Peptides against a protein of PDB entry 5VZU. Designs and how they scored, part 54

Target 1, 271 residues: chain A of PDB entry 5VZU
Amino acid sequence: GRTLEDIFHEHMQELILMKFIYTSQYDNCLTYRRIYLPPSRPDDLIKPGLFKGTYGSHGLEIVMLSFHGRRARGTKITGDPNIPAGQQTVEIDLRHRIQLPDLENQRNFNELSRIVLEVRERVRQEQQEGGHEAGEGRGRQGPRESQPSPAQPRAEAPSKGPDGTPGEDGGEPGDAVAAAEQPAQCGQGQPFVLPVGVSSRNEDYPRTCRMCFYGTGLIAGHGFTSPERTPGVFILFDEDRFGFVWLELKSFSLYSRVQATFRNADAPSPQ

## One batch from the design tools (peptide; aimed at target 1 H58 I83 I219)

Design b2_p24_4_s2 (made by RFdiffusion4, then SolubleMPNN; from b2_p24_4, 14 letters changed)
Fold by OpenDDE base, seed 1:
Structure b2_p24_4_s2 (fold): chain B 271 residues (1-271), chain A 24 residues (1-24)
Amino acid sequence: as target 1 above (271 residues)
Amino acid sequence: SELQKLLEELNKKFEKSDLKSPEF
């Protein structure tokens, strides 16, 4: 029978051929848009910018990483038959850190799945609770009828300022022991390995990670049919490399910074 | 065109394969 490798290579060749066909159909009518790099902020987890990501049989795709408060976003700069350019391939919740187990237990896909799905349910609960508070606050603005009560002018008078007394009472300052948020130790990177049964394009990924976060990846059928967000893990390796584990797809994308310097790629200063 | 026919054949192949799974 065909090996999984033979099937993967055949599918990769077919996707390359599809990309060629699409490109050749538009050769006579191309619209160019300038892409600007996001401005870097001091609170950004790493420098934003262009990364090359591995997308299984689709091969390499260009993704823009950007930061939006407590969220990170990967946006496709290149598209494929499933997910077009301009779509948010990954959305990362920087509020929800994933703690990976020890290196032995990291090989267990079911354990990683359990950890991520537990965080997914917490994220859903927080969204429901925040939705209820926002819903209840809007209901109480009943239209207070503007009763037109009239202009009566009354002018009167200047009455005096009595003396009121100086009562001292020295209430003791209760020592609110501010629980010192231990500064998130810039933890020594932990050993990292992919779970058994998670496919990587190659075995050349960093074997140490700094931190992980909950995130969602965008998946769809050909022609961007039935697009949905699936749970995953964002893995920060270093300043120039991150990964995403697609749990439902059992796939790993490695993202490496595009080291090319571009002239005039910085966003125009807001005038 | 022959390339459009080939694209339609490839799409039909993906629609019949286990590659019907949503991809990323």
Scores: peptide ipSAE 0.297, ipTM 0.789, DockQ to the pose 0.396
OpenDDE base, seeds 2, 3, 4, 5: peptide ipSAE 0.117, 0.265, 0.092, 0.113; ipTM 0.717, 0.763, 0.701, 0.708

Design b2_p24_4_s3 (made by RFdiffusion4, then SolubleMPNN; from b2_p24_4, 13 letters changed)
Fold by OpenDDE base, seed 3:
Structure b2_p24_4_s3 (fold): chain B 271 residues (1-271), chain A 24 residues (1-24)
Amino acid sequence: as target 1 above (271 residues)
Amino acid sequence: DELEKLLKELEEKFNKSKLKGPEF
């Protein structure tokens, strides 16, 4: 087994490497790209825009939140040593709501893990089923060889048979009124607490949340090595705050809206 | 001890870095 000292030395080496990468990035040629704010849509869960995250020792990160139908995306505006700017740091599936348990059971990390992993499996099944329907439709346009004419004729006739009277019984179709899922009253916030063992930068996070959704976060080694998606929970607190629980990393990231107004930040109208 | 505390603080910093945690 690794000693506590071995773990310490490795983490110290990584922190030094991270600091070196951050400092050396400013000595290199910087490429500037203009960023436009995403257009707001009426059906957007909250107003899209810039959010300030804070990740441990990395300090300030800026993420653009945008909506794409039933998906939300957090795009890095600031890069870090692991994940460069322009990468989608979080992808949220707004079709897969996560219901948090009561406040007592929210402290149980294993309960949150169970809920998230069950949703992950459903998302995986839906992706496999939807992949099969797209594949079958293309195959059968074999060339219809135009084979030819022949004519022939015959007639035959035959005859029979009988009567049976249709009984009338007009059973009224009971209108199974599909119980319109009452839009869950979005107004009452649920009490919120992080599970025991989930690390946050500060204990000053909202203690009430509006909605939670399944999502994936991007993780990578230094220099964007071995990038992968890890399961997590997007937590909407209010119009200006959301969180992301990184399940495998046992970490929580809080994001707060950047209140600064930008001139000429709107996307050019599609011509 | 102070080492265990510092290790825990580093582990928390590492986990927050979105690095692949070392497979322990």
Scores: peptide ipSAE 0.025, ipTM 0.563, DockQ to the pose 0.084
OpenDDE base, seeds 1, 2, 4, 5: peptide ipSAE 0.021, 0.022, 0.024, 0.030; ipTM 0.569, 0.592, 0.580, 0.586; seed 5 fails the geometry check

Design b2_p24_4_s4 (made by RFdiffusion4, then SolubleMPNN; from b2_p24_4, 13 letters changed)
Fold by OpenDDE base, seed 1:
Structure b2_p24_4_s4 (fold): chain B 271 residues (1-271), chain A 24 residues (1-24)
Amino acid sequence: as target 1 above (271 residues)
Amino acid sequence: SELKELLEKLEEKFKKSDLKGPEF
C-alpha cells in the first residue's frame, strides 16, 4: 500500500508544481517588492531578520522575524497555496512565557495543550478588560463650553503655626524579610523534546531551549480560505534558531537564520 | 495551456482534499 511517506512526497511534489505553474503563468505580470531588514533594537529577544522555516509538505519557506514591543511577528516572504506571502504566519506574545514541564511530561501532548490553552484564556481575559478601559475613556469628552467662571479673589488663609510636637512612637522595625525574588534564570537552557504525535520534518532539532512563549499561527484552506489563528508555542533555541509548535495541526516548524548578508537591505530612514 | 489545465486539476484536487483541515 502507499506509505504515509509516499503520500507526503506526492503532496509535496504537487505543491511545488503548483508554485511553479503559478510563477510561470504570471511571469509577465509579477510585481517585485524590495524587502528591507528591520532595524535591530537593544530590547529585541534576538536579532531580527530572515529565517528559513520548515512547513511540513510545503517544504522550506522564508520568514522575516521582527519585534514590535512585547510582540514578535513572523511574516511569510515566500508563500504557499494556503498562506500567501506577506501574511503573518506567527504572532508571539512576549508577555506570556510558557513554562515547559520536565522532559518526561514534555512527551505528553495533552499536558502541553493544557498549559497553552490556560495561557490562551488569560490572553483573552486581558484583551476583554483592556477593551473596556479604552471604551469608557473616549465617551465623555463632550465639548464643555468653558464658560469663564469669574476670578473669585484668593482669600489669604492665615499661616497657622508650627507646633508639631514629635511623638516618639518607637514602632519596632518589623523585619520585612524581602523574599528575594529568585532572579528568573533567563540564561539556563532547559532540555527540550517534542510531544508524542507532533510531526517534525527532521528529528534533528535542538534538544535544549532557552525560553518559550505563547503565540498564534495562521492557518487557512487553499486560496487563503477561512483564515484563522491557532494556538501554539514559540521555542527560542539560540540566537539563530527558533521553533513553533502548532498544537491543532500537531506540527513543528524549525526556523534557522539565513546567514547571507544583503547589500542595501536596511530600511530607508523615514524622511 | 497544458500547464493551466494541470493547475486547474491540482486546484480542484486540493479543494476536494479540503478534507485535510486548514494548513499553515
Scores: peptide ipSAE 0.301, ipTM 0.777, DockQ to the pose 0.434
OpenDDE base, seeds 2, 3, 4, 5: peptide ipSAE 0.095, 0.083, 0.193, 0.125; ipTM 0.674, 0.655, 0.770, 0.705; seed 4 fails the geometry check

Design b2_p24_5 (made by RFdiffusion4)
Pose (drawn by RFdiffusion4):
Structure b2_p24_5 (pose): chain A 212 residues (1-129, 189-271), chain P 24 residues (1-24)
Amino acid sequence: GRTLEDIFHEHMQELILMKFIYTSQYDNCLTYRRIYLPPSRPDDLIKPGLFKGTYGSHGLEIVMLSFHGRRARGTKITGDPNIPAGQQTVEIDLRHRIQLPDLENQRNFNELSRIVLEVRERVRQEQQEGQPFVLPVGVSSRNEDYPRTCRMCFYGTGLIAGHGFTSPERTPGVFILFDEDRFGFVWLELKSFSLYSRVQATFRNADAPSPQ
Amino acid sequence: SEEEELLEELEERQKEREFRSVQS
């Protein structure tokens, strides 16, 4: 929904062109691989499926939310050269809720960082052996109309890599649940916010034979 | 050919940058 002018500034102009060129080399001679929608589950769930998400200059990407015990997974359906389609873009630790401060403390980025890194450390120890909401100051959000009220937060990690999916790594963050079908992820080391929203469309023949 | 050369050039340019998927 833009022209060559609105894009010719600039890093996104490049990424958009590469994509167009690359994807168009297929001239619709494509190979498709099967995917499934995730299993629903009662008590042990807060709703799975496909979501549209903001991935910075790469624009929106489609991500599938699925539940695997005390962890939720976000798997890329569409992706980008940094983190490609089919990868785990996010992992939400559902046993480590994070309490939300009043608005003024939410604004303080360092408080958020200290709190998140604390949880990361507690997690490393374990594995080794709604109210008003605002993003902290200095955290970017492409959306800006992110909901200003939220139901809860959890510790999570996202996957990052350089161009070509080079040296991928988990970085700490915090998952934010707004309503039944909108959620967010604060990328702590990037001071960046990704806002996700449910794909409302309904899909035929997409259920999996079983959880396995 | 022109489009392939342009794509290779843009790929080399991206390799020189510190950029991430969710970075704005």

Design b2_p24_5_s1 (made by RFdiffusion4, then SolubleMPNN; from b2_p24_5, 16 letters changed)
Fold by OpenDDE base, seed 1:
Structure b2_p24_5_s1 (fold): chain B 271 residues (1-271), chain A 24 residues (1-24)
Amino acid sequence: as target 1 above (271 residues)
Amino acid sequence: DELKKLLEEIEEKFSKLDIYGPQY
């Protein structure tokens, strides 16, 4: 019988063949757009830029990493039959750090899923609460009754009210115990392993991570049908490598910086 | 074009194969 592996290999061959056909069609009008690298900011988690991402059966895709305040974004530069170029393949919430368990418990997919779904629920609650505050503020446009009257400029006088005595009351300064901001431990890199049952295109991924964040990945059917965002984990390995664990797909994407130097790839200075 | 026909056959196959579901 066909194994799941045989089906996956056949699918990869068909996707490679589709890519070959699309690129080999002479009748295709090719539109070229210049891509600029996003400017680096001091607060960027790593240098923004181009990464090669592993997308399972789709193979390697080019993704632009950019930072937008407390969010990071991966944008497809190359597309596939499911997710076209220009789409945000991953969106990372840099406010919501994921704490990975110890190395033994990292092998448990259900434990990682629990941790991520708990963070997803917090993100959902924060969005609902922020939506209520924005909603109540709009309701109190009571009718501005147009009260008309222009009444006059009376200049009345500078009365010298009196010398009220300085009562000495020596209220003890309540020791505001400044909650010591625990210094963000530039934590020694945590040992990292993929959960059992998470597929990786390559077993050669970094076995130590710096930090992890909650994120969402974009999935769709062929032709970008029914696009949705699925929960996942962004994993920072180093300055040039990050990963994304797609929980629902049980897949891991490794992103490696494109080391090629591009001339004139910097964004034009805002004039 | 045989390649175009083959592409249409592959696309039709994928449209029917619910086994892949949504992909990334």
Scores: peptide ipSAE 0.343, ipTM 0.817, DockQ to the pose 0.424
OpenDDE base, seeds 2, 3, 4, 5: peptide ipSAE 0.279, 0.229, 0.333, 0.320; ipTM 0.789, 0.747, 0.813, 0.801

Design b2_p24_5_s2 (made by RFdiffusion4, then SolubleMPNN; from b2_p24_5, 14 letters changed)
Fold by OpenDDE base, seed 5:
Order: C-alpha cells, then sequence, then structure tokens
Structure b2_p24_5_s2 (fold): chain B 271 residues (1-271), chain A 24 residues (1-24)
C-alpha cells in the first residue's frame, strides 16, 4: 500500500511539476508589474520589505512584509500553484500576542494549538461584538410616511430679551486615561523550539524569539480553489527574521530579509 | 479493536489528504 511517505513524495513531485509548468508556460508572455517597497513608519514592528519565505514543498517564495496599523501583512510576490502572487499569505494581528510556554511545553503541539485557538476565539468574539454595534444603528430609519400635515401659520411669538448669563459649567474633562499601550517590551528573547510534528524545511531557525502574535495564513487547493484562512503564530526572531507556524498544516515558514538593495524601489513621494 | 484501528488509520489518511489538498 502507499505509505504516508509515498503520498508525501508523490505530492511533492506534483507540486514541483506544477511549479515548473507555471513558470515555463509564461517564459515568452510575462506581464511585469512594478513593485514598490512599503514606506517605513516609526511604529513598525520591524522594517517592512522583501523576505524570502520557506513554504514547505513549494520551496522558497518572496513575500513583502508591510504594516497597517495593528496588522502586519505578508503578500506573495512570487506565487505557487495553490496561492498566486499578490495574495496575502499571512495576516498578523499585532493586538493579539501569543505567550509561548516554557521550552519543554513548547514541544507539545497540542499546548500551542490550545493557546492559539483560545486567541482565535477571542478575536472572533471581538468581531461579533463590533458587528452588532454597526448593525443596530441602521435599523430605525423606518420610512417616515411624510403625511403632508397642513402648514398652520404659527404666530410670531414675541422677542424675549437677551439675558443669557453664561453658566460656567466647568465640566472637568474626565481624563480618559489612554491605556498606555505598554511599549512592546523588548523583553529578553525567550527560548524557542518548534512543536513536535511541525515540519520545517530547514532546522536552522533561530532558537530564541522576541515576541509572538496571532495570525492567519491563506491556504487553498490547486488553482486557488476554496481559499481559506487558517490560524497560526507569527514569531518575531529579530529585525531580519520572522516565522509563521501553520497549525493546521503542521508546518513552519521561516522568513529572512532579502538583503539586496534595489534602486528606485521606494514609492514615489506624492508630489 | 481492528475496526477502531482501521478508523484511526482512515482518519489520519484523510487528515493527510486534507493537508495536501489545501496548501499555503
Amino acid sequence: as target 1 above (271 residues)
Amino acid sequence: DEDQKLLEEIEEKLKTLDIYSFQF
């Protein structure tokens, strides 16, 4: 019977073949789109830019990391047979930190899965609560039947005099204590290990991480069929490296900054 | 026992097929 290894090897061969077909079919008919590097902002978790990511069987892909307020986005610059170029491969919620357990418990996939799914459920609840406030506001515009009540000429009531003493209602501005966003403690890097059963293309990943966040990865069938978002963990290692743990896929993507300098890759300043 | 083991093997194969059917 086919072993799990046989199925894995057959699938790997299929993906390699599909990637080869996709790359070779367009050799003579390439459409070029100029890509600009996203502008760096002071509040960006790390410098935005191009990263090379490991995508298991697909191999290396180029991803643009960009920051959008409290969200980070990985966008595929290179596509594969499942997820085409221009798709948002990862979306990171920088509001939802993942606290990794100790190094011993990090080896337990079920523990990591539990932690991430608990965060996923909180994110889902927050989305439902925010959706209800937006929904109730629109319901009450029942059609005011504009019955044309006849314009009775309401008489000129006389000009009462001006003596508006300004009441100094010194409403103390309630100090909305802006919950000081605890500055992302550049805490001492915590020990990091992949859970048992999470595949990595390379065992050479950083063994310490700065912080982790909840995120979702995009998965799809061949030809971008039935695309969905799967839960995962964004792992910030350093200024030039991050990871993504794909929980459902039991896979780890390591992203490393592309060190190449590109001339004229900056977005033209709006004149 | 044998039927339960076969069920677990089928579930594991299905899960593996799903993992390969939906990629990143």
Scores: peptide ipSAE 0.264, ipTM 0.580, DockQ to the pose 0.079
OpenDDE base, seeds 1, 2, 3, 4: peptide ipSAE 0.245, 0.247, 0.238, 0.027; ipTM 0.677, 0.647, 0.573, 0.563

Design b2_p24_5_s3 (made by RFdiffusion4, then SolubleMPNN; from b2_p24_5, 16 letters changed)
Fold by OpenDDE base, seed 4:
Structure b2_p24_5_s3 (fold): chain B 271 residues (1-271), chain A 24 residues (1-24)
Amino acid sequence: as target 1 above (271 residues)
Amino acid sequence: DELKKLLEELKEKLSKLDIYGPQY
């Protein structure tokens, strides 16, 4: 029978052919939008910019990585038949680190699934709690019509005196040894392998990762029908490479920095 | 004309690939 790989390869060829036909038709009114590179910030996990990502049967797509406080976003610069350009293909929560197990247990898809779904539940709880705090804070500003209560006269209460003696209570400062949270050594990569049954376009992915975070990926039917966010894992390999494990799709996307330098790609400074 | 026909055939084929569920 046709392998899943054969089906993906055929589908990729068809998608490439469609893209070729669309771009080769002179009758197509093309709208060009200028893309600006996000400004780099000192606190950015890696330099923001353009990455080339692998998207299974869709092949290669261009994604803009940007940082927004404790969130990272991948925005499609190129679209496909399912997810158009300008959509946030991945949204990463840099508050929710994923701790990968040892290399042996990383081969177990169910273990990764458990870890990710536990973090997903925490994220949902935090969103509900934060939604309640934001909801309760807005409800209490009923317009108190401050009726102007009349200015009753300020009685001058008198100046009484000085004496109270200085009690010497020499309470020893208990040395609260602030356990210095050792700055998580950003430097030691951990061994990395894909779980069994997670598909990758190639087996040539980094076998060491620096950090992993919880994230969500956007999926949709053809024509952007029924778009939804699925749980996944953002994997930082190095300054120029990251991955995303699409948990429900059992797929891995590798993103590699576009090394091309673009002149005048910086956003104009807000005047 | 042939490329337009092929494009519509490919669109129809891809619309039937929605049987594989949502894609990324």
Scores: peptide ipSAE 0.295, ipTM 0.794, DockQ to the pose 0.440
OpenDDE base, seeds 1, 2, 3, 5: peptide ipSAE 0.283, 0.275, 0.238, 0.261; ipTM 0.698, 0.698, 0.690, 0.775

Design b2_p24_5_s4 (made by RFdiffusion4, then SolubleMPNN; from b2_p24_5, 16 letters changed)
Fold by OpenDDE base, seed 3:
Structure b2_p24_5_s4 (fold): chain B 271 residues (1-271), chain A 24 residues (1-24)
Amino acid sequence: as target 1 above (271 residues)
Amino acid sequence: SELQELLKKIQEKLSKLDIYSPQY
């Protein structure tokens, strides 16, 4: 059978070859595109911007985090042999919070898998239901054939009848005080640990998280072949750090804010 | 060494993934 070493050497040879091919293409023609930082909004979960993400064997990649209503996106600024620059490496649904279990049950990969797959199925159901409502509204503009006027007349009157008395009973409307969903106290971080069998580049990740959300990551073969979305968990640690658990890949990416300031990096004001 | 431990972790990941499996 192939050893771990054989698999590693073959993968590293393929990665270096693909990196060489891509680099050699740049010697002929380079296209430069200016990148702007996303505008910050008050309702953004954290400040948008550039992050350094860990991508296993690829090492460190630069990802732009941006917010789009109830969705967050990580876009690759640097590409690799699998996923090119400009692709959305992660897409996060901020409507679908993941509740992590206690610290003991967080070590169980099957428990995390169950929780994520249950949320994935809810997201699919909501997409199917919302797709049906949009489809029915367009169909019924059948042509209003303006068929004509005919006039005819008659009057008849009839009369009846009786009185029945209104009973008063003034039942007080019980004020159903809508229990204001207490804003989940965002302040107390939950203890965090990776499940057994999830690989990280290092063990130096935050051991406390604020919030988790359902998301999908982009995966592909070399040369961006057969791209697909895989389920995962976005983990907010703090203002400058988040993680993504790639469930099917059993891998963890840690993202840390790029602290460098850029001149003239703000998006031009919409004219 | 730290590098050898990192290489070992990468190898342990790659053993669980067919090298032809989609990657991130």
Scores: peptide ipSAE 0.307, ipTM 0.569, DockQ to the pose 0.093
OpenDDE base, seeds 1, 2, 4, 5: peptide ipSAE 0.283, 0.281, 0.016, 0.289; ipTM 0.686, 0.683, 0.489, 0.744

Design b2_p24_6 (made by RFdiffusion4)
Pose (drawn by RFdiffusion4):
Structure b2_p24_6 (pose): chain A 212 residues (1-129, 189-271), chain P 24 residues (1-24)
Amino acid sequence: GRTLEDIFHEHMQELILMKFIYTSQYDNCLTYRRIYLPPSRPDDLIKPGLFKGTYGSHGLEIVMLSFHGRRARGTKITGDPNIPAGQQTVEIDLRHRIQLPDLENQRNFNELSRIVLEVRERVRQEQQEGQPFVLPVGVSSRNEDYPRTCRMCFYGTGLIAGHGFTSPERTPGVFILFDEDRFGFVWLELKSFSLYSRVQATFRNADAPSPQ
Amino acid sequence: SSLAGYLDDLQLGDGTTGSQILAS
C-alpha cells in the first residue's frame, strides 16, 4: 500500500526489493509442504492459532501460537532472511508471570530490564539444577495503536540472528496478553515491541491427526 | 540462498499460504 517513494528510505526499500526479486523467480513453480493448525485444549490454554505480527522493517509476518505444557511457542509461517519461515520466533514461559506495575513504573525501562533479567536468572537456576498498560520509554513500536490495557505478562525469549540466519540466539523478553486474540512481545536487548493479532479467517482441512 | 527466509512453501490443508493471509 505504498509507492517507490515511501519506501526509498531505505533499508526496507532494499529488503522489499530482494523479496520481490527472490520470490518472483519462482514464477509460481513451487513446492508446498504440509502444515497443521494446533490442537485446542481446555483448562490448559489461552487459545492457539495463526497471528499476524510486526517484525520491524521486514513488515508483518504470520506466526503460529501453539501450547506445549508450561510453554507457548510462536513458530514462523512466513519469515525473513534473519529468522526464516519454520523457526521458533518466540517461546513463552507460562510458569513465570511478571507483575505489572502502575503506569509510571511501566514507563521506566530499566525497572523492566532489571525485573526481566532477574527472571532469566531464576530460570537458569531451575533448568541448570485487566489493568492499564504502556510501553516503556525508549521502546519502539511500529504499530503505536497497541492496546493500552492488558490482562497479564510472562517471561519469554525470542530468536534473533544476523542476515542469513547467522549465529541465531535467544534473547530475553516479556510476553504481554491484551485480549483473547491480541498479544505482544517486548524484545529487551532491541528495545523493540512486536504486536500480534489473531488471524480471523477460518481454515478447512487444517487440523492435525494428533498432537504428536 | 540467503534470502530463502522469504520462501512461502508452507501450506494448510485447504491450500492457504502465509502470503495469502497477509494479502487478505

Design b2_p24_6_s3 (made by RFdiffusion4, then SolubleMPNN; from b2_p24_6, 9 letters changed)
Fold by OpenDDE base, seed 4:
Structure b2_p24_6_s3 (fold): chain B 271 residues (1-271), chain A 24 residues (1-24)
Amino acid sequence: as target 1 above (271 residues)
Amino acid sequence: SIWDGFLDTYQLGDGTTGQDLLAS
């Protein structure tokens, strides 16, 4: 009987070999695609750009982080044996903030799992409701054959006169219940720790996070077989660092901004 | 465990799953 450790070791050897083959094949690729950095917008959660990170057993990866309204995306720049370059490795729903509990409860994986799964169900419900609204809106455009009803010349009804009595309706100033400014404490980092049993390849992850969001990560077998989306948590640490907790995999990936300056990396303005 | 997620989500290059390897 093989141990789980033996299986993992064999799988890691295979991943290294496949990664080497793929890398060597990419070096021999005569077809180059230029990658442009996404333009920064004022409403972007952080500056978009290239991040380096570790993805489970895949080792070093380059991911492009971009913002698309209320969604963020991590797009693979480096392919691996499981997930090719250009795939969306993570999709983040910026509408669904995850509030982490205190540090004691953050150590409980089951508590994090509960929170994430509750948000997943809300996202599924919203998608079903939005699908119904989009479906019902299309169904009622039956072709109104607007038969041209002949324009009967409706007669000039006479100009009734000008008696503008100014009714002083003293509308009481309805107390504008000042919508309690949700305290702008969005900027104060909260203490952060990984749950017990979540594996991190980097123990030097930030111990303070700014914000967390619901997201999904892409997982697949070798050769991009059986690709699926798994639930997770996007963790914003700072302007240059984010993480992703893969809930089902019980793993954590840390991403750090690539500090290299790229010349002419901006997307051409749409002419 | 991390192994449960590994077994369920990772296939070998030949299509063999971690579960298939445990069953062998």
Scores: peptide ipSAE 0.037, ipTM 0.514, DockQ to the pose 0.028
OpenDDE base, seeds 1, 2, 3, 5: peptide ipSAE 0.005, 0.019, 0.020, 0.015; ipTM 0.301, 0.570, 0.551, 0.479; seed 1 fails the geometry check

Design b2_p24_7_s1 (made by RFdiffusion4, then SolubleMPNN; its pose is not in this set)
Fold by OpenDDE base, seed 1:
Structure b2_p24_7_s1 (fold): chain B 271 residues (1-271), chain A 24 residues (1-24)
Amino acid sequence: as target 1 above (271 residues)
Amino acid sequence: EEEEREEEEEERREEEEERLRRNG
């Protein structure tokens, strides 16, 4: 039968051929669009900007990281045969932190999958509950009949109602001991390892992470066929590096900041 | 046993082939 090596070799040949076809088609017409860097905000998790992402066998891609309140977004600047340029490759929910287990249990893919799927279910429930509150509020605008009834001016009088006595009832303030949420010791990096069976293009990834968040990755077949949002983990390593674990693909993408300084890459101020 | 092992190896090849064709 075909070996896993044969399958990988055939896939690599197909990717090389597709890449060659795409690059050869550019000889006829190039449209240039200027890319602007997103503005940095003080509340951004890290500085927004361009990152080089690894997509396993597909190679190196350029992704723009941007922040949108409690969400982060990775947008493809380069495309591949699966996901075209301009698509949102990753969407990160900065409300839903992933707590990684200890280093031993981090090697278990099923444990990571369980943790992520439990967060996915919470996100789904919150979306359903918020959808119900928005739905019930719209139903009660029955047609207010605009009866124009007239402006009669009744002036009635200033009645002085009386002296109600100061009942002293000294209800003891029940000390609601606000359980001080111990500030999660967010400052020390956690030891990090990929689960067994998660493919990485390079084993030279950071072995310590700052924090992780729930996210979704857009995956598709060749030609952007059957595009879907799949669950994953955004891993913040440092100011210049993050990762994404694609649960469906059992793969890891490492993103490293593009160190090149771009002149005049700031978005024009809205006039 | 041998047939069940060949089926598990085939399923693993199909999963790998599908995984390679999909990307984010």
Scores: peptide ipSAE 0.366, ipTM 0.847, DockQ to the pose 0.796
OpenDDE base, seeds 2, 3, 4, 5: peptide ipSAE 0.351, 0.365, 0.349, 0.341; ipTM 0.841, 0.846, 0.841, 0.834

Design b2_p24_7_s2 (made by RFdiffusion4, then SolubleMPNN; its pose is not in this set)
Fold by OpenDDE base, seed 3:
Structure b2_p24_7_s2 (fold): chain B 271 residues (1-271), chain A 24 residues (1-24)
Amino acid sequence: as target 1 above (271 residues)
Amino acid sequence: DEEEERERELKKLEEELKRLERGP
């Protein structure tokens, strides 16, 4: 029968062949699309722009990071055998922060998996509740033809009297101490380690992170077959580095800012 | 010990195959 090693070898050969085909098509590329950098906003978590991502056996890819209100998006600028260029490789929900445990418990993949899946369930509940409010609002504009029902003269019931004294009770307005939202401690970075069994391309990743968020990553077979959004963790290390943990793949991608300056890369102002 | 190590290696290989069949 086929051994697991035989199957692994066959899939590696297919991956190399597909990667060769996808690379060779650039020599025949007769059409170029201009890429514009996303505009930066003051509320952006980090400066938007181009990042080089590590995808294990796929190698190095270019991803555009952009911000869209309370969501961040990674869009592939380069494609691979699984996910073509122009696809959203990652979508990050900036509403759903993930708190990592201590460094010892970060080594436990099942603990990270539990935390992520609990957040995934909250995101699904919020989507269901928001869908119900949008549905009820459309139903009630049936055209009520206002038939003019006739003016029956309802009678003058009488003016009962006067006197109730104003009791002065000066109830002090209890100072609702607005619980000052503790300024989100732009905290000293938390120690960071990958869980045991999560594959990285190398061990050269930042060992301290600023914050983490829930996100989804796009996965597919060769030729973009059966594309699916899978749960993951966006890890912000610094202004120029972030990671993504692909939970179902047990893999980690490190993204580093492309330090090149591009002339005339800004999007034209919407006229 | 050797059998448990082999089972761990096989499981690691199965997880790597899954990443080759479906990737990011």
Scores: peptide ipSAE 0.407, ipTM 0.848, DockQ to the pose 0.604
OpenDDE base, seeds 1, 2, 4, 5: peptide ipSAE 0.333, 0.373, 0.330, 0.318; ipTM 0.705, 0.810, 0.664, 0.691

